# Peptides against a protein of PDB entry 3VA4, part 88

Target 1, 107 residues: chain A of PDB entry 3VA4
Amino acid sequence: EPIGQLRLFSGTHGPERDFPLYLGKNVVGRSPDCSVALPFPSISKQHAVIEISAWNKAPILQDCGSLNGTQIVKPPRVLPPGVSHRLRDQELILFADFPCQYHRLDV

## One batch from the design tools (peptide; made by RFdiffusion4, then SolubleMPNN)

Design b2_p20_8_s2 (from b2_p20_8, 7 letters changed)
Fold by OpenDDE base, seed 2:
Structure b2_p20_8_s2 (fold): chain B 107 residues (1-107), chain A 20 residues (1-20)
Amino acid sequence: as target 1 above (107 residues)
Amino acid sequence: MLVTEEQLEAAREHALEQAK
């Protein structure tokens, strides 16, 4: 069962989308076989990874050396490639120019 | 495709608006 959720906000690309996040590695990228598939040209094939080691621990976000980067929205911060960032509930994230929000599920 | 700083700022503002 999913432990968290990543929401892609609506925009010119289309409506809002929700992606389930599971224990282990959840890859964010343009490739269709990614757990969080964002099929847009500004997104790298394998852009970032959200790793969840336990249901009661905050997920870890890492940029995978993407072309356009991964940023935290508030306060603004570019994530260096391969450096762990602990996600807060309701955290706002930019994968390239696509804004998303992480939500912890109550399981 | 490369993204501009203006596009990134627009995305940041959009995130803040959607999160309200």
Scores: peptide ipSAE 0.828, ipTM 0.974, DockQ to the pose 0.985
Fold by OpenDDE base, seed 3:
Structure b2_p20_8_s2 (fold): chain B 107 residues (1-107), chain A 20 residues (1-20)
Amino acid sequence: as target 1 above (107 residues)
Amino acid sequence: MLVTEEQLEAAREHALEQAK
């Protein structure tokens, strides 16, 4: 069962979408076989990864050397490629120009 | 496709609004 959720906020692309996050590596990218598939031209095929090692541990976000980057919204910060960032519950993330929010599920 | 700084800032603002 999913341990977390990544919400893509609504926008010009359409309504909001919720993606389940599981134990292990959850790849964010434009490729349709990504765990979090964001089929938009500004998103890299394999853009970033959210790794969840245990249900009671904060997920780790890493940018995979994406073209348009991965940023934390508050406070604003560009994530260097390959550097681990611990996600806080309700954290706001930009994958390129697409704003998302991480949410920890109660399990 | 490359995005501009303006597009990134707009996305940041949208995130903050949606999170309320």
Scores: peptide ipSAE 0.829, ipTM 0.974, DockQ to the pose 0.987
Fold by OpenDDE base, seed 4:
Structure b2_p20_8_s2 (fold): chain B 107 residues (1-107), chain A 20 residues (1-20)
Amino acid sequence: as target 1 above (107 residues)
Amino acid sequence: MLVTEEQLEAAREHALEQAK
């Protein structure tokens, strides 16, 4: 059962997409085997990771040294590679130029 | 593919709009 959700907002690429987030590492990337597969050229094969632990269901976001970076939208902040950022519910994230929103599921 | 700062800013603005 998913613990969270990552929503990719609609854009020129198409409609909104919702990705379930589970315990463990949820890799965000262009690679098709990523938990959050964003098949776009500006996304690195393994772009970032959202890790959710059993003892702390608040996700930890880390950029994996992506080409175009990972940013928090408000306040604007570029995440240094490998630095942990604890996601808040409804937090807005840029993976490269693709805006997403994290949503904590009530489970 | 590299994106520009302008593209990143546009994405930021889009995020803020979509979140409303």
Scores: peptide ipSAE 0.825, ipTM 0.974, DockQ to the pose 0.988
Fold by OpenDDE base, seed 5:
Structure b2_p20_8_s2 (fold): chain B 107 residues (1-107), chain A 20 residues (1-20)
Amino acid sequence: as target 1 above (107 residues)
Amino acid sequence: MLVTEEQLEAAREHALEQAK
């Protein structure tokens, strides 16, 4: 069962979408093969990865050398490619120009 | 497709508003 969730906020692209996150690597990208598929032209085919090594450990976010980057919203910070960022509960993330929010599930 | 700095800033503001 999922132990986390990534929410894509609503916008000009359409309504809000929720993606379950599981143990292991959860790839974020435009490719339909991605665990978190964001089918938008500003998103790279394999844009970023959220890795969850254990249910009781914070997920690790890494940009995969995307064209438009991955940013933390608060405080503002662009993530350099391949650099690990430990996600906090309720973390706000920009994948290119698409704002998302991570939250931990109670399971 | 490349996004502009203006688009990124708008996305940041939208995130903060939606998180309230």
Scores: peptide ipSAE 0.827, ipTM 0.974, DockQ to the pose 0.991

Design b2_p20_8_s3 (from b2_p20_8, 9 letters changed)
Fold by OpenDDE base, seed 5:
Structure b2_p20_8_s3 (fold): chain B 107 residues (1-107), chain A 20 residues (1-20)
Amino acid sequence: as target 1 above (107 residues)
Amino acid sequence: MLITEEQKEAARKKALEQAK
């Protein structure tokens, strides 16, 4: 059962896509075996990770030393590799140049 | 593929627009 959701906004790459997030580590990357697979050349094979330790705790986002980085949109901030960022509901994230939004599911 | 800071800024602005 998914605990959260990551939405990839629509763009020149195509329509909006929604990815379910589960307990444990949800890897974001270009590799097809990633939980959140973003098959785009600007995304690193293993770009970032969203870890959810419990349904009632905020997920933790970490950049995995990606080439083009991970940023929080509002307020704007580049995430240093390996540094934990606690995700807020409705948080806007940039993986390289791809805008995404996290939201918690009611479970 | 390496992208520019300009591309990242454009993406940031797009995120704000699409979230409205």
Scores: peptide ipSAE 0.823, ipTM 0.973, DockQ to the pose 0.965
Fold by OpenDDE base, seed 3:
Structure b2_p20_8_s3 (fold): chain B 107 residues (1-107), chain A 20 residues (1-20)
Amino acid sequence: as target 1 above (107 residues)
Amino acid sequence: MLITEEQKEAARKKALEQAK
């Protein structure tokens, strides 16, 4: 059962997509086997990771040394590779040039 | 593929608009 959700906003690439997030490590990347597969050239094969340790704890986002980076939209902030960032519900994230939003599910 | 800072800023703006 998913504990969270990562929404990829609609754009030139297509319609909005919602990816379920589970306990453990949810890898965000261009590789098709990633939990959150974003098959776009600007996204690194293994771009970032969202780790959820428990249903009642905020997920931890870490950039995996991606080429185009990962950043928080507001306030604007580039995430240093490997540094943990605690995600807030409804937080807006940029993986390269792709806007996404984290949503905590009510389970 | 390497993208520009301008592309990132455009994406940031887009995020803010779509989040409303």
Scores: peptide ipSAE 0.822, ipTM 0.973, DockQ to the pose 0.980
Fold by OpenDDE base, seed 2:
Structure b2_p20_8_s3 (fold): chain B 107 residues (1-107), chain A 20 residues (1-20)
Amino acid sequence: as target 1 above (107 residues)
Amino acid sequence: MLITEEQKEAARKKALEQAK
């Protein structure tokens, strides 16, 4: 069962989409094989990873050396490749120019 | 495809608006 959820906000690309996040590594990228598949040209094939080690621990977000980067929206911060960022509930994230939001599920 | 810093800033503002 999913431990969290990543929401891709609606835009010119289409309607809002929700992606379940599970224990272990959840890869974010343009490749359709990714757990969080964002099929857009500005997204790297393997862009970032959200790792969840336990249901009661905050997920860890890492950029995988993407072309256009990964940022935290508030406060604004660019994530250096491979550096761990502990996600807060309801945190807003930019994968390239695509805004998303993480939220924890009650399980 | 490489995007600009302007595109990123626009996306940041969009995120803040949609999160309300």
Scores: peptide ipSAE 0.822, ipTM 0.973, DockQ to the pose 0.979
Fold by OpenDDE base, seed 4:
Structure b2_p20_8_s3 (fold): chain B 107 residues (1-107), chain A 20 residues (1-20)
Amino acid sequence: as target 1 above (107 residues)
Amino acid sequence: MLITEEQKEAARKKALEQAK
């Protein structure tokens, strides 16, 4: 059962999409093998990772040295590669130019 | 594909609007 959810907002690419997040590493990237597959050219094959541990279900977001970066929307903050960022519920994230929102699920 | 900072800012603004 998913611990969280990452919502990709609708845009020119298409409708809104929800991705389940599980314990462990949830890789965000253009590669179809990623847990959160964002098949867009501005997204790196392995763009970022959202890791959720059993002892701390609050996700840790890290940019993986992506080409176009990962940012926290509010307040604006560029995430340096490999630096851990604890995601808050409802937090808005930019993977390149694709806005997403993290939602913690009650499980 | 490399994008511009302007594109990122536009995306940021879009995020804020869509989150409401």
Scores: peptide ipSAE 0.820, ipTM 0.973, DockQ to the pose 0.976

Design b2_p20_8_s4 (from b2_p20_8, 7 letters changed)
Fold by OpenDDE base, seed 2:
Structure b2_p20_8_s4 (fold): chain B 107 residues (1-107), chain A 20 residues (1-20)
Amino acid sequence: as target 1 above (107 residues)
Amino acid sequence: SLITEEQKEAAREHALRAAE
């Protein structure tokens, strides 16, 4: 059962897409076997990871040393590789130049 | 492929508009 959701906003690449997030590690990347597969050239094969340790705890986002980086949108902040960032509900994230939003699901 | 800071800023602005 999904604990959260990551929304990829619509853009020149196409329409909006929603990805379920589960307990454990949810890998964000260009590789098709990633939990959150973003098949775009600016996204690293394994770009970042969203780890959810429990349903009642905020997910942890870490950049995996991606080429184009991971940023928090508001306020703007570049995430250093491997450093844990606790996601807030409705948080806006940039994976390279692709804007996304994290949403906590009611389980 | 490597992207520019301008591309990232455009994406940031898009996120802010889309979230409204």
Scores: peptide ipSAE 0.822, ipTM 0.972, DockQ to the pose 0.983
Fold by OpenDDE base, seed 1:
Parts: sequence; C-alpha cells; structure tokens
Structure b2_p20_8_s4 (fold): chain B 107 residues (1-107), chain A 20 residues (1-20)
Amino acid sequence: as target 1 above (107 residues)
Amino acid sequence: SLITEEQKEAAREHALRAAE
C-alpha cells in the first residue's frame, strides 16, 4: 500500500494526476518507467527522487542534477543537486515548471 | 528543454492558488 501521494496540479498539460509513493526510492522524471512519470520536455529523464524509509515515513526529496531544477514553493527554495530535503505534509514542490503537492497518507 | 525563471515563478504562483 502507498505511504504517500504526489499530486501534479492541473495546467496547460491537462488535468491533475495523483501518483502513489511507496517505501524506498520513488523516481520523478520524464522516463516512462519512473515511479512518478512526468512526460514533459522540461522534466529530466531522471529529475528527482523521493525516498521513504520504514523507520521514518517522512519522505526525503533530492534533485538528481536536473536541467531545470527542483524547488520548494513556500518559502521559495532551490534545492541543490543531491542535497536532502525532508518533505512536510502538504508541501508544494516545483519540478521544473510543474507544481506538485505531497500528501502523507494515513496508513 | 530549458525554461525561464519567469516560467518557474508563474508555476510557483499557480501552486499557491491551487493549494488554496
């Protein structure tokens, strides 16, 4: 069962989409085999990773050296590649120019 | 493809509105 959810907000690309997040590494990227597949030109093939451990279900977000970067929306913060960021529930994230929201599931 | 900082800011503002 999923531990969390990543919501891609609606936009010019189409309606919103929800992606389940599981224990381990959840790769965000343009490649179709990514856990969170964002098939858009501005997204790197392997853009970022959201890792969730069993002992601490709070996700760790890391940018993977993406072309257009990963940012926290509020307060604004650019995430340097490879630097760990602990996600808070309902946190807003930008992968390139695609805004998303993390939601912790009650499990 | 490369995007501009303006595009990123627009996306940030969109996120804030969508989360309301």
Scores: peptide ipSAE 0.817, ipTM 0.972, DockQ to the pose 0.984
Fold by OpenDDE base, seed 5:
Structure b2_p20_8_s4 (fold): chain B 107 residues (1-107), chain A 20 residues (1-20)
Amino acid sequence: as target 1 above (107 residues)
Amino acid sequence: SLITEEQKEAAREHALRAAE
């Protein structure tokens, strides 16, 4: 069962989409093989990864050396490639120019 | 494809509005 959720907000690309997050590595990228598949030109094939080690631990977000980067929205911060960022519940994230929100599910 | 810093800023502002 999913432990978290990543929401892609609606925009010019289309309506809002929700992606379940599971234990282990959840790859975010343009490739259809990614756990969180974002099929947009500005997203790298393998853009970032959200790793969840346990249901009671905060997920870790890392940029995978993407072309257009990964940023935390509030406060604004560019994530250097490979540097771990512990996600807070309701965290707002930019993958390139696509805004998303992480939230923890009750399990 | 490459995007501009202006596009990123617009996305950041959109995120803030959408989360409200």
Scores: peptide ipSAE 0.822, ipTM 0.972, DockQ to the pose 0.986
Fold by OpenDDE base, seed 4:
Structure b2_p20_8_s4 (fold): chain B 107 residues (1-107), chain A 20 residues (1-20)
Amino acid sequence: as target 1 above (107 residues)
Amino acid sequence: SLITEEQKEAAREHALRAAE
């Protein structure tokens, strides 16, 4: 079962979408094979990864060397490729120009 | 496709509003 959720806010692309996050690697990217598939041109095929371990259910976010980058919204911070960022509940993230929000599920 | 920093900033602000 999912232990986290990534919400893609609504925008010109369409309505809000929720993606379940599971233990292990949840790849964010344009490729339809990604756990979090964001089929938009500005998103890299494999853009970022949200990894959740059984030992620490707080997700680790890493940019995978994406073209348009990954940022934390507040305070603003560009994530260097491959550098681990521990996500906090309700954290706001930009994958390229697509704003998302992570939240922990009560499971 | 490559996007601008302005697009990113707009997205950041959108996130802040949407999260309210």
Scores: peptide ipSAE 0.819, ipTM 0.972, DockQ to the pose 0.982

## One batch from the design tools (peptide; made by RFdiffusion4, then SolubleMPNN)

Design b2_p21_3_s1 (from b2_p21_3, 18 letters changed)
Fold by OpenDDE base, seed 1:
Structure b2_p21_3_s1 (fold): chain B 107 residues (1-107), chain A 21 residues (1-21)
Amino acid sequence: as target 1 above (107 residues)
Amino acid sequence: SEAAELAEALAARLARLAAAA
């Protein structure tokens, strides 16, 4: 049962996609084994991680030293590699040039 | 700042797109 969702907005790459997020580590990356698989050249194989703990259902986002970075849209912020960022509901994120949005699910 | 205003405009656009889905 997913407790969160990451939405990839539609673009030249194709239609919108929604990725379920679970307790534990949800890896964002180009590798097909990632929980959030973004098969695009500008995405690193292991680009970032969204970790959700049982004690705190608010996800922690970390960039994994990606080539093209991870940014928060509002307020604008470049995430330094390995630095924990608490995701707010409805937060807008850029993985490289791909806009996404986190959504907390009621479970 | 100009950068903040541009970011706000982008965020608003994306929020509208998300809300419509």
Scores: peptide ipSAE 0.060, ipTM 0.612, DockQ to the pose 0.032
Fold by OpenDDE base, seed 2:
Structure b2_p21_3_s1 (fold): chain B 107 residues (1-107), chain A 21 residues (1-21)
Amino acid sequence: as target 1 above (107 residues)
Amino acid sequence: SEAAELAEALAARLARLAAAA
């Protein structure tokens, strides 16, 4: 069962999409093999990773050296590649210019 | 939705700032 959810907000690319997040590493990227597949040219093939170690621990977000970066919206923060960022529930994230939101599921 | 609109607006702002940096 999913432990969390990553929501891709609607935009010029199309409607909103929700991606389930599981224990372990959830790769965000353009490649269709990614757990969170964002098939957009500005997204790196392997853009970032959301690692969930346990249901009662905050997930860790890391940029994987993406071309167009990963950023936290509030407060604004550019994530250096490989640096761990502990996600807060309802965290707003930019993968390149695509706004997303992490949501912790009640499981 | 309101949340999506806010997120997009903030995304656009940050994107501009990032591009200028």
Scores: peptide ipSAE 0.125, ipTM 0.712, DockQ to the pose 0.062
Fold by OpenDDE base, seed 4:
Order: sequence, then C-alpha cells, then structure tokens
Structure b2_p21_3_s1 (fold): chain B 107 residues (1-107), chain A 21 residues (1-21)
Amino acid sequence: as target 1 above (107 residues)
Amino acid sequence: SEAAELAEALAARLARLAAAA
C-alpha cells in the first residue's frame, strides 16, 4: 500500500507521471530500477532518496550527491547532499530541473 | 496544465540560480 505519491509535472519531456511511495527507501534516479525512475540525462543514476519510516510515515528527502542537485521550490533551497529534509504535503521539489510534487496519501 | 507550466517556470529560475551558485 503506497503511503505517498511523487508527481512529475508534465513538460517538454512528456505528460505528467505519478509514482507511488512506500515505506522504506524510495530511490529517485535515472536508473530504470529506481522506485522513481526519471529516465533523463540530467538526472543522476541514483539522484535522491525519499525515505518513509513506520514511526510516523513522514517522508525524508535526501540528495545523494547528484550532479545537478535537488532543490526545494518553496521556499527556494538547495539541499546539501545527505542532509535530511522533511517533506510536507504538496511540497514542490526540483530534481535537476524537473519539477515534482509530493502528495501524502490518506491511508 | 497551468500548474505544471507555473512549476516549470519556477523550476527554470531555480535551475539558473543553482548553476550560478
């Protein structure tokens, strides 16, 4: 059962896509075996991780030392590699230059 | 969608800022 969702907004790359997020580590990256597979050259093979614990199901986002970075949109902030960021519902995120949004599922 | 377009515009701005940092 997915606990959250990561939405990749539509853009020049194509239509909107939704990725389910589960308890544990949800890897965001260009590699096809990532939980959130973003097959774009500007995305690192293992770009970031969204970890959801069983304690409170609050997602933690960390950049994994990606080439083009991970940023929070509102308020703007570049995430230093390995630094934990608590995702709020409807949080807007940039993986490289790809805008995404986290959505907490009511489950 | 409008939301996506706005997100892209903001993303582009942040991407430029990140590149300049």
Scores: peptide ipSAE 0.126, ipTM 0.713, DockQ to the pose 0.066
Fold by OpenDDE base, seed 3:
Structure b2_p21_3_s1 (fold): chain B 107 residues (1-107), chain A 21 residues (1-21)
Amino acid sequence: as target 1 above (107 residues)
Amino acid sequence: SEAAELAEALAARLARLAAAA
């Protein structure tokens, strides 16, 4: 059972998509074997990682040295590669130019 | 700043879209 969700908002790429997040490392990237597979040219093969250590603990987001970056929307923040960012519920994130939102699921 | 204002506007828009879904 997923304990979190990453929503990719609808856009020119298509409709909204919701990706389940599980305990451990959830890799965000263009590679099809990523937990959150975003098959878009501007996304790095392994772009970022969302690590969830426990159901009752906020996930950690890290950029993996992506080409086009990972940013928090509010307040604006560019994430340096490898630096841990604790995700808040409903956090708005940009992977390259793709807006997403993290959501904690009730379990 | 301009960047902050634009980011906040984007956040508000996205929040509304998410709430409506």
Scores: peptide ipSAE 0.062, ipTM 0.622, DockQ to the pose 0.034

Design b2_p21_3_s2 (from b2_p21_3, 17 letters changed)
Fold by OpenDDE base, seed 1:
Structure b2_p21_3_s2 (fold): chain B 107 residues (1-107), chain A 21 residues (1-21)
Amino acid sequence: as target 1 above (107 residues)
Amino acid sequence: AEAAEEAEALAAARRRAEAAA
């Protein structure tokens, strides 16, 4: 069962999509085998990672040295590669210029 | 809706800044 969810908001790319997040490493990237597959040219093959160590702990987001970056929306902040960021529930994230939202699920 | 708008506003601003650079 998923512990969290990453929502990709709708846009010119298409409709809204929800990606389940599980315990362990959830890779965000353009590669089709990523946990969160964002098949867009501006997304790196392995762009970022959301690591969930336990259901009762905040996930950790890290940019993996992506070309076009990972940014927290509120407050606006570009994440340096490899720096751990603890995700808050409902946190808004930009992968390149694709807006997403993390949501903790009730399990 | 509000969350989506907030995120998109920042995304749009970032795109504009990148295009202007």
Scores: peptide ipSAE 0.509, ipTM 0.873, DockQ to the pose 0.061
Fold by OpenDDE base, seed 5:
Structure b2_p21_3_s2 (fold): chain B 107 residues (1-107), chain A 21 residues (1-21)
Amino acid sequence: as target 1 above (107 residues)
Amino acid sequence: AEAAEEAEALAAARRRAEAAA
């Protein structure tokens, strides 16, 4: 059962896409084996990770040393590789130049 | 829609900066 969702907003790349997030590590990357597979050349094969340790805890986002970075929109901040960022509900995130939004699911 | 617009505005600025580099 999904605990959260990552939404990729629509853009020139195509329509909106929703990715379910589960307990454990949800890898974001270009590789098709990633939990959140973003098949775009500017996304690293293993770009970032969203780790959910419990349904009642905020997920942790970490950049995995990606080429084009991971950024929080509000307030604007580039995430240093390996530094934990606790995701807020409705958090706006850029993976490279792709705008996404995390939201918590009610279970 | 509002959230999408805000995120896209920053994404667009980033793309322009990357293209200029």
Scores: peptide ipSAE 0.523, ipTM 0.880, DockQ to the pose 0.060
Fold by OpenDDE base, seed 4:
Structure b2_p21_3_s2 (fold): chain B 107 residues (1-107), chain A 21 residues (1-21)
Amino acid sequence: as target 1 above (107 residues)
Amino acid sequence: AEAAEEAEALAAARRRAEAAA
């Protein structure tokens, strides 16, 4: 059962998409094998990871050394590769130039 | 939605910066 959600907002790439997030590692990337598959050229094959542990269920976001980076929107900042960032509910994220939003699910 | 607009504004600025580089 999903305990979180990552929403990709609509844009020139197409309509809005929702990706379920589960316990463990949820890889964000261009590769179709990723939990959050973003099949766009500016996204690295393995771009970032959202890890959710069982004991706190608070997502940790890390950039995986992506080419075009991962950013928090508010307040704006670029995430250094491999540095852990704890996601807040409704947090806005840029993977490269693609705006997304994390949503915590009630389970 | 307002959240989407805020995120898109930053995304658009990033695209412009990348194109100018």
Scores: peptide ipSAE 0.497, ipTM 0.872, DockQ to the pose 0.062; fails the geometry check
Fold by OpenDDE base, seed 3:
Structure b2_p21_3_s2 (fold): chain B 107 residues (1-107), chain A 21 residues (1-21)
Amino acid sequence: as target 1 above (107 residues)
Amino acid sequence: AEAAEEAEALAAARRRAEAAA
């Protein structure tokens, strides 16, 4: 069962989409085989990864050296490639220019 | 809705800055 969720907010690209997140590595990217497939030109084929080690631990977000970056909204900052960021529940994230939100599911 | 608006505001500001540069 999913441990978390990544929500892509609605926008000019289309309606809101929810992606389940599981234990292990959840790759965010343009490639269709990514766990979180964002089929947009500005998203790198393998853009970032959300790694969940346990249901009771904060996931780790890492940018994979993406072209257009991964950013945290509050406080605003670009994540350096390969540097671990612990996701807070309800964390707001930009993958390139696409606003998303992580939330933990009740398990 | 507030979270979505906040995140989009930052995304939009970044796009505008890139276009202006």
Scores: peptide ipSAE 0.508, ipTM 0.871, DockQ to the pose 0.061; fails the geometry check

Design b2_p21_3_s3 (from b2_p21_3, 17 letters changed)
Fold by OpenDDE base, seed 1:
Structure b2_p21_3_s3 (fold): chain B 107 residues (1-107), chain A 21 residues (1-21)
Amino acid sequence: as target 1 above (107 residues)
Amino acid sequence: DEAAEEAAALAARLARLAAAA
């Protein structure tokens, strides 16, 4: 069962999409093999990773050295590649220029 | 959706800044 959700907001690319997040690694990227597949040219094939551990269920977000970066919206900041960022519930994230939101599920 | 609007607004601002650079 999913532990969290990543929402891709609607935009010029299309409608809103919700991606389930599970324990372990949830790779965000353009590659169709990614858990969170964002098939857009500005997204790197392996853009970022959201890892959820069993002991706290709070996701750790890391940029994987993406071309166009990963950013936190509030407070605004760019995530350096490979640096762990603990996601807060309802946190807003930019993968390249695509706005997303993390939601912790009640499970 | 307030969150969507906030995220979209920031994304747009960042895009403008990048384009102007």
Scores: peptide ipSAE 0.128, ipTM 0.714, DockQ to the pose 0.061
Fold by OpenDDE base, seed 5:
Structure b2_p21_3_s3 (fold): chain B 107 residues (1-107), chain A 21 residues (1-21)
Amino acid sequence: as target 1 above (107 residues)
Amino acid sequence: DEAAEEAAALAARLARLAAAA
């Protein structure tokens, strides 16, 4: 029933982790209550949000005024807080210094 | 994979730049 997936690539922090994304708001943050919980000091408790309105509509990513920012990798772009970014399938994202990838699931 | 390496490389680059600042 997940509509998408956010992959946290492996790194010095540990192995890869995959997070299911559902309809509605998927909060990315250090808080364990987040849909996408990234328990790392450089991640804000409420870092960003991925909002999915429908399975056939591109998700919207917004930085929530995080300390260390949210960036799109290719092409490079720093996301201003609160500004909507429409995610493309396979989009590479940096939450602080943690590389992730959004993947649309076929549902 | 290529995407992972690309993202990791950028992260590393940014980390180096931040450390140098």
Scores: peptide ipSAE 0.131, ipTM 0.722, DockQ to the pose 0.061
Fold by OpenDDE base, seed 2:
Structure b2_p21_3_s3 (fold): chain B 107 residues (1-107), chain A 21 residues (1-21)
Amino acid sequence: as target 1 above (107 residues)
Amino acid sequence: DEAAEEAAALAARLARLAAAA
């Protein structure tokens, strides 16, 4: 079962979408085989990765050298490619210009 | 919810930047 969830907020692209996150690497990208598939042209084929090593440890977010970047909203922070960012519960993330939110699930 | 409102505000801000570009 999923350890976390990534919510893509509703917008001009369409309604909200919720993606389950599992132990291991959850790739965020435009490619359909990504764990978090965001089929939008501004998203890189492999844009970022959320790695969850254990249910009781904070996930690690890394940008994969995406074209349009990955940013943390509060406090504002542009993630340099390959630099680990430890996700906090309810953290707001921008993949390119798409706002998302990470949520830790009670498991 | 507050998160959704913040996300919407952020999206609007980005849209303004895109329009100005």
Scores: peptide ipSAE 0.128, ipTM 0.721, DockQ to the pose 0.055
Fold by OpenDDE base, seed 4:
Structure b2_p21_3_s3 (fold): chain B 107 residues (1-107), chain A 21 residues (1-21)
Amino acid sequence: as target 1 above (107 residues)
Amino acid sequence: DEAAEEAAALAARLARLAAAA
């Protein structure tokens, strides 16, 4: 049962995609093995990780040393590798040049 | 770092555009 969702906005790459997020580590990356697979060349094989614990179910986002970075939009912030960022519901994220939005599911 | 600041600004704009679409 997913506890969150990561929405990849539609763009030149194609239509919107919604990725379920589960308890534990949800890896964002170009590799098809990633739970959030973004098969685009500007995305690192293992780009970032969204970790959700059972305690509060609010996710922590970390960049994994990606080539093109991970940014929080409001307020604007480039995430240094390994620095934890607590995601808020509806938070806007940029993985490389791909805008996404985190959504907490009412579960 | 000016590059980081510019990237953040660009990210904000891109996200805003995406959210408004």
Scores: peptide ipSAE 0.112, ipTM 0.683, DockQ to the pose 0.052

